# Designs tried in a protein design run: peptides against a protein of PDB entry 6RO1. Part 191

Target 1, 216 residues: chain A of PDB entry 6RO1
Amino acid sequence: LGKEIEEYIHKPKYCLPFLQPGRLVKVKNEGDDFGWGVVVNFSKKSNVKPNSGELDPLYVVEVLLRCSKESLKNSATEAAKPAKPDEKGEMQVVPVLVHLLSAISSVRLYIPKDLRPVDNRQSVLKSIQEVQKRFPDGIPLLDPIDDMGIQDQGLKKVIQKVEAFEHRMYSHPLHNDPNLETVYTLCEKKAQIAIDIKSAKRELKKARTVLQMDEL

## One batch from the design tools (peptide; made by RFdiffusion4, then SolubleMPNN)

Design b2_p29_3_s3 (from b2_p29_3, 13 letters changed)
Fold by OpenDDE base, seed 4:
Structure b2_p29_3_s3 (fold): chain B 216 residues (1-216), chain A 29 residues (1-29)
Amino acid sequence: as target 1 above (216 residues)
Amino acid sequence: SFKPGEYFEVTKENLEEAEKKWEEYMKSL
């Protein structure tokens, strides 16, 4: 259910108006969770679909993310990696495809004008940490309907299912129904299958992209 | 001047006001 909402939020037609400098966003690339970062800028890149020749514009957002120091050394050849939980890391501006945004906050941070100095980038990490202390229940998310204005009926049906699920979780005291464990196990299995299908589709798309790059 | 942890909330309802506020902030830097 949360992932189904993400598939609406990261669509360019909905999220681009909210990708202003200072906007808090969460970035996830496969197994790499960068956590909360800050939008610096976004750009539209011309892209041609390799199979159809159709123009498919790519949207790239520059996000200030906490990266591992190891990934900085290899930044010329390798993609940035998230800092470990026990690591200080370093804040870097990373170009991110818009579909890798897992969440968008209502919060827009004031940021330094010049992010070239390391101290200015690290000051933004301090700002994120100060905001996190003010929100003990987590950084507030943009509501996709109320805050983003998404009118899609498919999204409304997803939200209604989430609300009905949450209501059932709170209304059924967890105590005595052995069927609840079965439903949770089935929901976890279904969530895992959905992850596996998404991963397999990504691998198939990567394999096709590699095959198409070797044919050019 | 930049202050760590200063923020404001921006939704569809205040987009234009938020951009004016941001421009004023950037002029103050």
Scores: peptide ipSAE 0.607, ipTM 0.943, DockQ to the pose 0.704
Fold by OpenDDE base, seed 5:
Structure b2_p29_3_s3 (fold): chain B 216 residues (1-216), chain A 29 residues (1-29)
Amino acid sequence: as target 1 above (216 residues)
Amino acid sequence: SFKPGEYFEVTKENLEEAEKKWEEYMKSL
């Protein structure tokens, strides 16, 4: 259910108006969870679908992420890796494909004007940690309907099922919810989007520095 | 000056107001 909501919020037509400098976002790349980072900028790259000749623009978001210091030494050839739990890490600006955004917060952080100095980047990590202390139940998420204005009837049906499931879980902890079938149809749409993303990645493989582009 | 942990919340309802606040902040740096 959460993953199905993610498939709506990371669509460029919905999320681009909210990808302002300072916006808190979560980044996940397969098994790599970077946690909360901060949007610095975004760019549109022209892509041509190889099979249709149709223009399918790729959106790359520059996100300030907590990276492993080991991965930074190899940054000329290897993708950035998340800092280990016990590692201090280092804040780096990482180019990320928009579909790797697992969450978007309502929170927009004030950030330094110049992020080239390491001390300014590390000050943003301190800001994220101070915000996390203010939200003991977690950093607030943008509501896809109320905060993002998504009017998609498919999304509304997903949310109604989540709410009904949560209400049933609280009222009847032992009842198997039979509505798993509609979770499957959304997972199938996710698989199709993942195939389309893989096709688009083959063309963009010329740009060595974008997270998840070189791994295919 | 930059202050660690200062933030504001931005939704569809306040996008234009939020850009004004951001511009004012960037002028104060």
Scores: peptide ipSAE 0.609, ipTM 0.944, DockQ to the pose 0.660
Fold by OpenDDE base, seed 3:
Structure b2_p29_3_s3 (fold): chain B 216 residues (1-216), chain A 29 residues (1-29)
Amino acid sequence: as target 1 above (216 residues)
Amino acid sequence: SFKPGEYFEVTKENLEEAEKKWEEYMKSL
């Protein structure tokens, strides 16, 4: 289910309009989780091999990622590795295929103009960390329907299945409790509170967007 | 000047305004 939503989000048709410089994204490559990085730029690579039909254009996004210092000492030809949780790491611009984006945030960071100096790249890490402190529940994600405007009926069906599954997960453990009605009412209240929190978070997001416009 | 942890939220609703804001920021650097 979460992976099925990810398959829609990372499609170039949907995500490219949101891959602006400063956009927070998560990058995961196989077993390597880089966590949150910042988009620097994107490029379209037409691997038009002359003899095979129109190969879908490959999209590469340059993402500033926290990399291990060990992986940077190895030749410029080796793939960067994520920094260990216990190490400081170093922020590096890494070319990433768009399908390796595991999440896209609504947050767009201000970044330095020149990312060639190490200090400028490391200042972006400080910015990510400061943003993470402001979001104790995690960095906000783009909603695929509300924020990205994806109208795909397949995605809507996936979301409906997720919502129905979540509703069933809340209902099933309760079937053997003699207080089932009380717990159903509590789960309906909790689901309503979750809807109200999601609504209030959307209204707060809208209100913050408006307040940020009034300060300009 | 660049300030660590300054950000804005960008959705489909404010894409064009967000690009203007970004361009203004980049001109101030």
Scores: peptide ipSAE 0.586, ipTM 0.944, DockQ to the pose 0.561
Fold by OpenDDE base, seed 2:
Structure b2_p29_3_s3 (fold): chain B 216 residues (1-216), chain A 29 residues (1-29)
Amino acid sequence: as target 1 above (216 residues)
Amino acid sequence: SFKPGEYFEVTKENLEEAEKKWEEYMKSL
């Protein structure tokens, strides 16, 4: 269910109006979870589909992410890796395909004007941490209907199912519904298939983005 | 001056106001 909502939120037609500088976003690339980062800018890249000649614009968002220092020492061609839980890491501006945004917050941070200095980038990490302290239940998400204005009937049906599921989870003591395990297993399988399809599409897009970066 | 942890919330309802606040902030830096 949450992944079905994500498939609406990360669509350019819905999320682009909210990708302003300072917007908090979560970035997840396959197994790599960067957690919360901050939007710096976004760009539209022209992409030509090789088989149809159709222009399929790629949207790249520059996100300030906490990266492993090890991944930054490796050549400019290696994909940034998230900082390990035990490491400090370093805040880096990473070009991210918009479909890799796993969440968008209602929160827009004030950020330094110049993010070239390391200290300015690390100050943004302090800001994220201070905001996280203010939201013990987690950084608030944009509501796809109320906050983003998505009118898609498919999304409304997904949300109604989520709300009905959450209401059932909170109203029934977890101990007595044997159908919960079956629904969880089906949701996990569907979620895994959706991950695998996303991963395959991401690999195909990474291969295309690397190929297009070598041609520029 | 930049202060760590200062933020505002931005939804569809306040997008235009939020850009004005952002511009004012950027002019203060």
Scores: peptide ipSAE 0.608, ipTM 0.944, DockQ to the pose 0.684

Design b2_p29_3_s4 (from b2_p29_3, 14 letters changed)
Fold by OpenDDE base, seed 1:
Structure b2_p29_3_s4 (fold): chain B 216 residues (1-216), chain A 29 residues (1-29)
Amino acid sequence: as target 1 above (216 residues)
Amino acid sequence: KFKPGEYIEMTKSNLEEALKKWEEHMKSL
């Protein structure tokens, strides 16, 4: 279900309007989970489909990602790799194909204008970490329907299934049906994403209320 | 100098405006 939502949100048709500088995005390339990064810029590359001659534009987003120092040494020959959990890593601007965006946040950071200095890039990591502390249930996601305006009926049916599942989970304590576990692991990831969206929206509202209370 | 953790929340209104501007931009391409 999360993956099914990802198949919509990473489409250029839907996500490009939200790829403003400072937008928090999650980047995953196969086995490499970079976690949360920050959009720096995006570009449209003219691409011609080799077999049809049709213009198939590639969209590349430059994302500031936490990379391993080892991958940076090998960066002339190897793709950037995510920082290991125990590694500090280094924030690097990495060109990412738009379809590798696994999540898009409603949060947009203020970023330094000049990201050439390491200190400026690392300051953005501190900003991500401070945002993560404000959202213990996870960084808030854009709602694919309400925020991104995706009208696809397939997506609406996916969301309705998630909501109906959440409602069933709240209305019936699931203690007794073992055949549900496999559907549950997929639906728990999905319900967790929908809960993470709802909780993150609630925590965003709370964080705004707390920030408004701290400003009072 | 931005304070670490300063962010803008894109309100629904700001998102709708951004979408509208983007749709207008995409029509001009």
Scores: peptide ipSAE 0.156, ipTM 0.656, DockQ to the pose 0.248
Fold by OpenDDE base, seed 5:
Structure b2_p29_3_s4 (fold): chain B 216 residues (1-216), chain A 29 residues (1-29)
Amino acid sequence: as target 1 above (216 residues)
Amino acid sequence: KFKPGEYIEMTKSNLEEALKKWEEHMKSL
């Protein structure tokens, strides 16, 4: 379900309008989870599909990501690696294929104009950490329907299934398994993300109702 | 001077404006 939503969100036709400088995005490459980074820029690269010779444009987003210091030494030859949980890491601008965006936030940071100085890049990490403190239940996501304007019926069905699954998961008394605290913390994070999506939808619906009331 | 914690939450109106500007930019390319 979450992955099925990601498959819509990371499509260039939907996400590119929201890849403004300072936008918070999550980046995941295979097993490498970079967590939350900040969009710096994006570019379109001409690419030829190897099998068809057809021009398939690759979209590359430059994302300021927390990288391991070890990967930076090898950055000329090796792909950047995420900082370990216990590592401070260093913020680096990493070119990322748009399909590696696992989430897009409603939050947009003010970023320094010059990201060449390490201190300016590290200041953005402090800003991300402050945003994370402001949102203990998780950084708010763009609503794919209400914010991103995705009208795809497949996505609407996925969202309805997520909402129904979340409602069922909340309504089912999982209360009695002590090993559920970890599953509950993940389910409460997922479910709090769902409540936050529902609350953000309610607040956006209220804000839309308030905007409609100010137009009446 | 940039301050840590300087952020905005994008409202629907800001997103619609950003979308429009992006569509206009993509038509100019």
Scores: peptide ipSAE 0.030, ipTM 0.519, DockQ to the pose 0.247
Fold by OpenDDE base, seed 4:
Structure b2_p29_3_s4 (fold): chain B 216 residues (1-216), chain A 29 residues (1-29)
Amino acid sequence: as target 1 above (216 residues)
Amino acid sequence: KFKPGEYIEMTKSNLEEALKKWEEHMKSL
């Protein structure tokens, strides 16, 4: 379910409008989970498909990621590796293929204009950590329908299945366990907050669409 | 000017303010 949503949101046609500087994104590359990083910029690169000769444009996003210090020493020969959980790590600007974005946040950080100084890069890590403290249940995601405006019927069906599954979990007779009720009440509050955010964003999108029509 | 830890959160409560602040910030760049 989460992976099925990921397959939509990382598509360039959907995510590129949201890859503004300061956008929080999650990056995963194979077995390497970098966690939350910050978009610096993105670029379009020409690519030729090896088997068809067709031009397939690659989108590369530069993301400020927490990397292991060991991987930085080997950065001339080896790909950057995520910092270990117990490691401080160092923030580095890493070029990432857009399809490696596993999540996109509704949060955008203000970032230093110059990321060459280590202190400026590490200040962004502090900002990520402050956001993580503010969101103990996890950094808020962009809604793929209401924020990202994805109209794909396949995605709508996936989301409906997720919502129906969540509803079944909450309606299951095991809900009579007092220890589960507390967890479910927290999950329901989180779900309601997500719905409320979703509703407000729909209203704002309608208002912007009307304003754009009145300016034409 | 950049402020360390400054961020925009797109929530129901601050969505309009966050958008306005972002638009103003982008005009100042």
Scores: peptide ipSAE 0.076, ipTM 0.577, DockQ to the pose 0.287
Fold by OpenDDE base, seed 2:
Structure b2_p29_3_s4 (fold): chain B 216 residues (1-216), chain A 29 residues (1-29)
Amino acid sequence: as target 1 above (216 residues)
Amino acid sequence: KFKPGEYIEMTKSNLEEALKKWEEHMKSL
């Protein structure tokens, strides 16, 4: 379920408008979880698919990530590795393929204009840690429907399932509650109301965007 | 009203307001 949402969110057509400098993003490369980092910039690279000769543009986002000091010494020959849990690490700008973004936050931070000094990069880590301290239940995510404006019916079905499963995970202690049917009915009604509110907010955002375009 | 794409200043007040808005959003889901 979370992975199925990720398959929509990491698509360039959906995520690129939200990859502004200072955006919090989570980066995962196979077994390497870098956790939360900050977008610096992004670039489009030309790529040719080896089997079709078709131009398939690669999108690379430069993300300020907490890296192991060992991987930084070998950065000419080895890929950057996440800092170990017991390691302080160092914040480094790492080029990341956009499909390796596992989450995108609603939070956008001010970043130093010059990230060449180590102290400026490490100041951003302090800012991430302060955000994490303020959001103990996790850093707030962009809503793929309300914030990102994704209209895909497949994604809507996945979100409906995730919301139903999250409600089931939070209602797991209720497996012996005689009101279980009432709780499930309330959860389904709540999920439907949330979708309807999301739809209405999206229409209001579209109307405002049209009004702003008519004023330009 | 917090908008996706706005810069958040790392003030205690701005983070507490952002947290409250997030909790209200999550309660509305």
Scores: peptide ipSAE 0.020, ipTM 0.491, DockQ to the pose 0.086

Design b2_p29_4_s1 (from b2_p29_4, 14 letters changed)
Fold by OpenDDE base, seed 1:
Structure b2_p29_4_s1 (fold): chain B 216 residues (1-216), chain A 29 residues (1-29)
Amino acid sequence: as target 1 above (216 residues)
Amino acid sequence: SFEKYLEEKRKRREEQREKAEKLNEEQAL
């Protein structure tokens, strides 16, 4: 269910209006969880599909992310890697495909105009950490309906199912309704199959798009 | 009730939004 919401919010038609400089966003790339970063800028790249000649615009967002120091040494040839939990890391501006955004916050930070100095980038990490301290239950998300204005009936149905589940879970913490498990296992299997089909399509699109980012 | 749960969830979102707006204002000053 949460992953189904992510499938809506990361679509350019929904998220681009909210990708202003300073917007907090969460970035995940395959197994790499960068956590919370800050939008620096975004760009639309004209992409022509090699097989159809169709224009498939690629949206790249520059996100200031906490990266491992090891990945910085190889930054000319290798994709940035997230800082390890025990590592300080370093804040780096990383070009990220918009579909890799797993969350968008309602919080928008001030960012320095010049992010070339390490101290300016590191100041933004301090600001993220301050936000995290102010929100102990987690950084607040944009509501996909109320804040992002998404009118998709599929999303509304997903949200209604989440809310109905949460309500049932909180109302009956001890009632494993075996029919609920079966419906949830079927909905999770259907959602997982839809996620796996979308993940396979994304991996196919990512493999094509990482290959295209190496060509840019 | 489910309606009460939704209203409490809405109220919590509004409180978090107001807190985020105040933080955004503090960052703009």
Scores: peptide ipSAE 0.323, ipTM 0.838, DockQ to the pose 0.717
Fold by OpenDDE base, seed 2:
Structure b2_p29_4_s1 (fold): chain B 216 residues (1-216), chain A 29 residues (1-29)
Amino acid sequence: as target 1 above (216 residues)
Amino acid sequence: SFEKYLEEKRKRREEQREKAEKLNEEQAL
């Protein structure tokens, strides 16, 4: 269910209008959870599908993310890794495929115009931490219907199911839910969607590798 | 009731939005 909502939110047709500089976004790449970062900018790259010759535009968002210092020492070709919990890390501008955005906040920060100095990037981490302190129950999300204006009836049905599930979860412990089968079916659908996302990410990674070969 | 839960959820979202707007205003100053 939460992942089904993410499948709508991360679509360029819905999220691009909200990817302004300073927007708080959550980034997750497979097992790498970067947590909350800040949008710097986004770009549209023209990609040609290798099998159809069709133009499949790739959307890349540059996000200030808390990265491991170890991952920054390795060659400019290696993907940045999230900072370990006990690590200070370093805020870096990381190019992220738009479908790797797991959440978009209603919060928009002011960011320094020059992000080349480490201190300017690290100031943004302090701002994120202040937001997190102000929102102990979690950073507020854009509502996909009310804030993002998504009119998709499939999404509305998913949200209704999520709200009904949440209500049941808070009203009755899962062990007391007589509709355990319905919960399992929703978990299975969530698992299938997670596989489909992983497949789509693999295709996009291949497409990006092809673009890097054409730029060399 | 489910309706009461939805209303409380809506109210919490509105309170969070107002708090986010105030935070954005404070950062603009």
Scores: peptide ipSAE 0.317, ipTM 0.835, DockQ to the pose 0.736
Fold by OpenDDE base, seed 4:
Structure b2_p29_4_s1 (fold): chain B 216 residues (1-216), chain A 29 residues (1-29)
Amino acid sequence: as target 1 above (216 residues)
Amino acid sequence: SFEKYLEEKRKRREEQREKAEKLNEEQAL
């Protein structure tokens, strides 16, 4: 259910208008959760599919993310990895494919004009941490319908089912309604039909999902 | 009721939005 909402939100036709500098976004790449980062910029790259000659534009967003020290050492050859929870890490500008955005916040931070100095990048981490302190229940998200203007009926049906699921979970915290799994599975199947699975699977199969600077 | 839950959820979203807007305004100054 949550993942199905993400599959709508991360589509360029919906999210690009909200990818302004300073926008808080959450980045996930497979098993790697970078958590909350800040949009620096985005670009549209013209890509020609090697096998069909079709124009398949790539959308890359530069996101300031907390990266592991190992990622810093290997940044020229390896994809960035998230900092471990116990690791200090370092804030780095990472080029990210737009479909790796798992969430988009309503919060937009002020960011330094020059992010080349380490201190300027680390100041943004302090700002993210301050936002997280102000929102103990989690950083507020853009509403996909009301804020992002998504009119897709498949998404509306998924949201209604999520809300009904959440209501049942909170109303009966000790009662696993056995119908919840059935509702979840039905939601997955319907959203999977509503989402052009062929587009999402093609985007997932594109080359290294977290790009290197030299691949931009 | 489910309707009451949706209303309380909407109210919480509105309160979070207002806090986010205030935070955005504080940073723009």
Scores: peptide ipSAE 0.321, ipTM 0.838, DockQ to the pose 0.767
Fold by OpenDDE base, seed 3:
Structure b2_p29_4_s1 (fold): chain B 216 residues (1-216), chain A 29 residues (1-29)
Amino acid sequence: as target 1 above (216 residues)
Amino acid sequence: SFEKYLEEKRKRREEQREKAEKLNEEQAL
């Protein structure tokens, strides 16, 4: 369920408007969890393979991440590795494919204009650590519906299932809630009503557009 | 109730958002 939400959030059509400089993001690459980093910039790379048609454009975000010092020595040839829990590490600007973003925060930090000096990069780590101290229950996330404006009905159904599961877990930690099936059915009915309202609004908009064209 | 749980979850999100905004304002100074 949580992973299914990530599959929506990391899509360029949804996340790109929120990848401003200073935005807090989580980066994961397979088994490598970098944790929280800060967006520096993003770029669109057209992967025009001459023989395979226009492949979907690759989006690369430069993220300031806490990296292992060992990975920095080989940074010209090898992918950066996350700092070990006991390691100080070093903050580095790492090019990351947008689909490797596991979370996007509502928090946006001020970043130094010049990130070439180590001290400027390390100051950003201090700022991340201060945010983490202020949010002991975790850094606040952008809401995919309310903040990111995602209108996908599949995502809404996943969120409703997560909310229903969370409610069951907290209300009945040792008991099967016999009402869970009822809660799922009510969530599905609410989702269906929201689809029907959206369909009706689209049909009304189409009808109005046709009427405006017949008056011209 | 499930509705009360959703309302409490919404309220907690609003409180965390306000706290994040205050932190961003403090960094601008």
Scores: peptide ipSAE 0.320, ipTM 0.831, DockQ to the pose 0.564

